# Peptides against a protein of PDB entry 3OIQ: the designs that were tried, part 1

No score or structure here was measured in a lab: all are predicted.

Target 1, 212 residues: chain A of PDB entry 3OIQ
Amino acid sequence: KNRIFVSSSKDFEGYPSKAIVPVQFVALLTSIHLTETKCLLGFSNFERRGDQSQEDQYLIKLKFKDRGSERLARITISLLCQYFDIELPDLDSDSGASPTVILRDIHLERLCFSSCKALYVSKHGNYTLFLEDIKPLDLVSVISTISTKSTNSSKHSSSELISECDLNNSLVDIFNNLIEMNRDEKNRFKFVKLIHYDIELKKFVQDQQKVL
Positions, changes and structure headers below are counted from each chain's first letter, unless a header gives other numbers.
Peptide ipSAE is a variant of ipSAE made for these designs: the mean of its two directions, with the distance scale d0 fixed at 1.0 Angstrom where the peptide's residues are scored. Compare it only between designs on the same protein; published cut-offs may not carry over.
The geometry check fails a fold that doesn't show the stated peptide or that is severely misdrawn somewhere.

## One batch from the design tools (peptide; made by RFdiffusion4, then SolubleMPNN; aimed at target 1 Y127; its pose is not in this set)

Design b1_p17_5_s2
Fold by OpenDDE base, seed 2:
Structure b1_p17_5_s2 (fold): chain B 212 residues (1-212), chain A 17 residues (1-17)
Amino acid sequence: as target 1 above (212 residues)
Amino acid sequence: MIILAKKPRKKPPVLIE
């Protein structure tokens, strides 16, 4: 069964009330919630949703049912945080207490672009997204990918092109939403407050702001 | 008196336990 690319977490409102659907999306990591009983990742593309928080539009559950799945969740969190340079308390405490990690508003300090594969699982009109795979994306590669799309339609095979076009469109939409948030004086998000704010990101944002 | 129609607060996705 082909994996469905999801451009909006609103798409799940139209999904069957009883289904298992493999999905893929790209979004920014917004939250991490690791406790003794659960592991959740929040992601957002910052779509305008009225008066709703723009964080955690994609709430992704990691399997956390036994010591093996808990260990895999902790390793997944550790590797993501190492990749994005997110400071974590030591998850390896030999003290028998499972470390609790609660991070929110990650996007205010770091743009953690992530390509996620998940299972949409619904029952009785409710759904859960279960993480299957996650690929962190480096910001320089994201900027380069968006910038190069303006000049070369190289004819690659039609099936890979659709997934790449969908990915790139979603990356553009995320940046456009961040630019709108940056322009809003009431919004806490500002590009200049990102820890990794550099000349490349500054130039890219300035160039995208001229098109909007 | 503008009755702002309370758009139904779409509940956050309920996790299936």
Scores: peptide ipSAE 0.022, ipTM 0.544, DockQ to the pose 0.154
OpenDDE base, seeds 1, 3, 4, 5: peptide ipSAE 0.022, 0.021, 0.022, 0.021; ipTM 0.605, 0.608, 0.572, 0.563

## One batch from the design tools (peptide; made by RFdiffusion4; aimed at target 1 L119 S122 N126)

Design b1_p23_3
Pose (drawn by RFdiffusion4):
Structure b1_p23_3 (pose): chain A 183 residues (1-47, 54-90, 99-149, 165-212), chain P 23 residues (1-23)
Amino acid sequence: KNRIFVSSSKDFEGYPSKAIVPVQFVALLTSIHLTETKCLLGFSNFEQEDQYLIKLKFKDRGSERLARITISLLCQYFDIELPDPTVILRDIHLERLCFSSCKALYVSKHGNYTLFLEDIKPLDLVSVISTISTKCDLNNSLVDIFNNLIEMNRDEKNRFKFVKLIHYDIELKKFVQDQQKVL
Amino acid sequence: EEEEEEEEEEELYEEVEKDAEEE
């Protein structure tokens, strides 16, 4: 195929006013908006706000069920508690870091566009840390994301703090420290 | 097969239009 890797949401400025373009990006899961009619997943690389809004479309019940199972499994994989109806989660990153590799379909018309979900591969935080420590587009993005997360932690006014993560590991405390030295 | 692909693309464009209207 010819899937185009996007490193930032701003890349979508050079894309056609009407086209279907397979894309791929890496980001943290930040929000979920699940209704009976539609589902939107928000991701961000914190270059610090929501940036990617991925849509799971479904019209009938059969497809709605699949969308619900998909959200259920994604949340379970990240240890996110889910009440299973309109379901809303925000600023997931303040509590849990959820790196994800996502493949999407850019669909535009009249200059407007929507990113539809084709695939989402959650990335284990342990693997993310290891992948950065031992050591392309994926890695560049993982590094940039973690750097921004580091600067956000330094900033006293920013609500993001590693110590406030429900999964604040000793290894996470270690990687963050030895990561600031590089800065 | 080609007709099914065209219908799928039409459905995607309808969703884009709905999203634009919601904005």

## One batch from the design tools (peptide; aimed at target 1 I20)

Design b1_p25_1 (made by RFdiffusion4)
Pose (drawn by RFdiffusion4):
Structure b1_p25_1 (pose): chain A 183 residues (1-47, 54-90, 99-149, 165-212), chain P 25 residues (1-25)
Amino acid sequence: KNRIFVSSSKDFEGYPSKAIVPVQFVALLTSIHLTETKCLLGFSNFEQEDQYLIKLKFKDRGSERLARITISLLCQYFDIELPDPTVILRDIHLERLCFSSCKALYVSKHGNYTLFLEDIKPLDLVSVISTISTKCDLNNSLVDIFNNLIEMNRDEKNRFKFVKLIHYDIELKKFVQDQQKVL
Amino acid sequence: EEEIDELYDEYLEEEEEEEEEEEEE
């Protein structure tokens, strides 16, 4: 195939006014909006706000069930508590870091566009830390994301703080420290 | 947004038809 890797949402400015383009990006899961009619997953690389809004489209009940199971499994994988109806989660990153490699289909018409979900591969934080410490587009994105997360933590006004993560590991405390030295 | 959804649905149908033709072959 010819899936195009996007490093930023701004890349979508050079894309066709009407086309179907397979894309791929890496980001943190930041929000979930699940209704009976549609589902939107928000991701961000904090270059610091929501940036990617990925849609799971479904019309009938059969596809709705699949969408629900998909959200359920994704949340369970990240240890996100889910009440299973309109379901809304925001600023997930303030509580949990959820790196994800996502493949999507860019569909545009009249200059407007929607990113539809083709695949989502959650990335273990432990592997993310290891992948950065031992040591391309994926890695560049994981590094840039973590750097922005570091600057957000330094900023006193920003609500993002590592110590406030429900999963603040000793190893996470260690990687963040030894990561600032590089700065 | 509805027009984009329709275009996406047409694309999925075309992909399903191509997969059926390949299975028949």

Design b1_p25_1_s3 (made by RFdiffusion4, then SolubleMPNN; from b1_p25_1, 13 letters changed)
Fold by OpenDDE base, seed 3:
Structure b1_p25_1_s3 (fold): chain B 212 residues (1-212), chain A 25 residues (1-25)
Amino acid sequence: as target 1 above (212 residues)
Amino acid sequence: DEELEKLYEEYKKKEEEEKKKKELE
């Protein structure tokens, strides 16, 4: 089956009540929930959803049923946290208990752009997204991609099933949403509070703010 | 949740079986 690019988690409201659909999206990592019995990743593009929380718009389950899947989930979390410089709470190495990690509001400290492949699974109108693959995206690369494509559609035929346009549009939309959140005095998100807030990000945000 | 997870596991099992079949061809 062809993988469908998803620009909004509202798209799932129009999906079949009984289906298995491979999907892909780009979003910011907002939460990590690893317990003894489950692993969940929260993502958001911060699309305005009325009075609903803009966090965890994409709740992605990792398979967590056996020791093999649990190990894979823990490795996935570890690698993501290493890539984004997210401090995991000390996995109490001395307690033979499975490490519990509960991180929320990750986007308030770090912009963790991620390209996610998931399996949409629905029955009786309920759905779950299961993680198939995750690619962390470098913020500098995201900024450069948005900045350069405003001028030249270079035909790099990357054989990726996603139109390079869909990815870029979603990245632009995320930044625009973050700019709106930053302008809102009631919103907790502020670019200047990001740990990695640098001159490049500052300039990029200032330039985007002039277009919006 | 358990029913969706069962459907997921059944799907993944079939996908793995189909993959193994293609690797043997």
Scores: peptide ipSAE 0.545, ipTM 0.887, DockQ to the pose 0.848
OpenDDE base, seeds 1, 2, 4, 5: peptide ipSAE 0.543, 0.544, 0.544, 0.542; ipTM 0.886, 0.886, 0.886, 0.885

## One batch from the design tools (peptide; made by RFdiffusion4; aimed at target 1 L59 K61)

Design b1_p27_1
Pose (drawn by RFdiffusion4):
Structure b1_p27_1 (pose): chain A 183 residues (1-47, 54-90, 99-149, 165-212), chain P 27 residues (1-27)
Amino acid sequence: KNRIFVSSSKDFEGYPSKAIVPVQFVALLTSIHLTETKCLLGFSNFEQEDQYLIKLKFKDRGSERLARITISLLCQYFDIELPDPTVILRDIHLERLCFSSCKALYVSKHGNYTLFLEDIKPLDLVSVISTISTKCDLNNSLVDIFNNLIEMNRDEKNRFKFVKLIHYDIELKKFVQDQQKVL
Amino acid sequence: EEEEEEEEEEEDEEEFEEDLELVEESE
């Protein structure tokens, strides 16, 4: 195929006013909006706000069920508690870091666009840390995301703090320290 | 034909804004 890797949401400025373009990006899951009619997943690389809004479209009950199971499995994979109805989660990153590799379909018309979900591969934080420490677009993105997360942690006014993560590992405490030295 | 094209563009814009409004309401 010819899936185009996007490193930032701003890349979508050069895209056609009416086209279907397969894309791929890497980011943190930051929000979930699940209703009976639609589902939107927000991701951000914190270049520090929501940036990618991925839509799971479904019309009938059969497809709704699939959307619900998909959200359920994604949340379970990241140890996110889910009440299973309108379901809303925000600023997930303040509590849990959830790196995700996502493939989407850019669909635009009249200059407007929507990113539809084709695939989402959660990335284990341990593998993310290892992938950065031992050592392309994926890695560049994982590095940039972690650097922004580092600067956000330094900033006293920013609500993001690693020590406040429900999964603040000793290894995470270690990687963050040895990562600031590079700065 | 011009009125139909304006209607289709307005519908597309509304659909695009609806997704963003849903997220902004939860902020």

Design b1_p27_8
Pose (drawn by RFdiffusion4):
Structure b1_p27_8 (pose): chain A 183 residues (1-47, 54-90, 99-149, 165-212), chain P 27 residues (1-27)
Amino acid sequence: KNRIFVSSSKDFEGYPSKAIVPVQFVALLTSIHLTETKCLLGFSNFEQEDQYLIKLKFKDRGSERLARITISLLCQYFDIELPDPTVILRDIHLERLCFSSCKALYVSKHGNYTLFLEDIKPLDLVSVISTISTKCDLNNSLVDIFNNLIEMNRDEKNRFKFVKLIHYDIELKKFVQDQQKVL
Amino acid sequence: EEEEEEEEEEELLEARKEHLEELKEEH
């Protein structure tokens, strides 16, 4: 195929006014909006706000069930508590870091566009830390994301703090420290 | 012709921006 890797949401400015373009990006899961009619997943690389809004489209009950199971499994994989109805989660990153590799379809018309979900591969935080420490587009994005997350932690006014993560590991405390030295 | 092309590119960028704001509101 010819899937185009996007490093930023701003890349979508050069894309056609009407086309179907397979894309891929890496980011943190930041929000979920699950209704009976639609589901939107928000991701961000904090270059510091929501940036990617990925839509799971479904019309009938059969496809709704699949969407619900998909959200359930994604939340369970990240240890996100889920009440299973309109379901809303925000600023997930303030509590949990959820790196995800996502493949999507860019669909535009009249200059407007929507990113539809094709695949989502959650990335283990431990692997993310290891992948950065031992050592392309994926890695560049993982590094940029973590750097922005570091600058956000330094900023006193920003609500993002590593110590406030429900999963603040000793190894996470270690990687962040040894990561600032590079800065 | 060049001015018409620049106007069309600005209108496309404004439409995309407004659409993204709508998606954020719906979200």

## One batch from the design tools (peptide; made by RFdiffusion4; aimed at target 1 V121)

Design b1_p29_6
Pose (drawn by RFdiffusion4):
Structure b1_p29_6 (pose): chain A 183 residues (1-47, 54-90, 99-149, 165-212), chain P 29 residues (1-29)
Amino acid sequence: KNRIFVSSSKDFEGYPSKAIVPVQFVALLTSIHLTETKCLLGFSNFEQEDQYLIKLKFKDRGSERLARITISLLCQYFDIELPDPTVILRDIHLERLCFSSCKALYVSKHGNYTLFLEDIKPLDLVSVISTISTKCDLNNSLVDIFNNLIEMNRDEKNRFKFVKLIHYDIELKKFVQDQQKVL
Amino acid sequence: EEEEEEEELDEELLENLEKTTENLQELLE
């Protein structure tokens, strides 16, 4: 195929006013909006706000069920508690870091566009840390994301703090420290 | 033509949703 890797949401400025373009990006899961009619997943690389809004489209009940199972499995994989109806989660990163490799379809018309979900591969935080420590687009994005997360942690006014993560590991405390030295 | 393209896109999105669900289930196992 010819899937185009996007490193930032701003890349979508050069894209056609009417086209279907397979894309791929890496970011943190930051929000979920699940209704009976639609589902939107928000992701961000904190270059610090929501940036990617991925849509799971479904019309009938059969496809709604699949969308619900998909959200259920994604949340379970990241240890996110889910009440299973309109479901809303925000600023998930303040509590849990959820790196994700996502493949999407860019669909535009009249200059407007929507990113539809094709695939989502959650990335284990342990593997993310290891992949950064031992050591391309994926890795560049993982590094940039973690650097921004580091600067957000330094900023006293920013609500993001590693110590406030429900999963604040000793290894996470270690990687963050040895990561600031590079700065 | 536009209606046919929209139907094809919906079918493709559904197939992708099925595949995504299977992948996530396999990863969780």

## One batch from the design tools (peptide; made by RFdiffusion4, then SolubleMPNN; aimed at target 1 H124 T128; its pose is not in this set)

Design b1_p30_6_s4
Fold by OpenDDE base, seed 4:
Structure b1_p30_6_s4 (fold): chain B 212 residues (1-212), chain A 30 residues (1-30)
Amino acid sequence: as target 1 above (212 residues)
Amino acid sequence: SNFDKLIEELEKKEEEVKKKEEEEKKKKEE
């Protein structure tokens, strides 16, 4: 089955009420919800959706049914948090209880760009996204990718079925949405409050703000 | 909750899809 690139989580409103569709999107990690019974990842493109929360536009479930899937989910969360320098509460606390991790508003401190592959599974008009694969994206690489779009179509034949154009367009859209949020005095998001806010990110944001 | 029942049903369907994909993959390697 061909994997569908999704630019907006609104696209799922038009999806079949009973289907299984492999999808892919790029978004910012906004939340992690790991309990004894569930593992959920929240992602957002910060697309404006009226008065609704811009967080967790993509709620992705990790399989969490057996000890093997639970272990895989925990490892996935640990690796993502290590990659993004997200501090987890000590998972090794000697209390034999599986650690509960509830992180929200991750985007207020860190821009955690992620390319996600998921299964859209629907029944009776309700759907769930199940994580198939996740690729964390380095912010420097994201900035470089957006900045180089202006000059060189270097045909790197990455055999990934997703148009490099679709990924890059979604990354640009996310940054544009973040710039709008940063300009809004009522919005909690500010680039200067990011832990990794540096001269490179500052310059990039300033240059993008001139194009908007 | 009705939501938890829906999730359990969707998770069963995910497992059925994974099994079919693994069976199709095995058939291509034979």
Scores: peptide ipSAE 0.021, ipTM 0.470, DockQ to the pose 0.047
OpenDDE base, seeds 1, 2, 3, 5: peptide ipSAE 0.018, 0.015, 0.020, 0.019; ipTM 0.485, 0.380, 0.471, 0.438

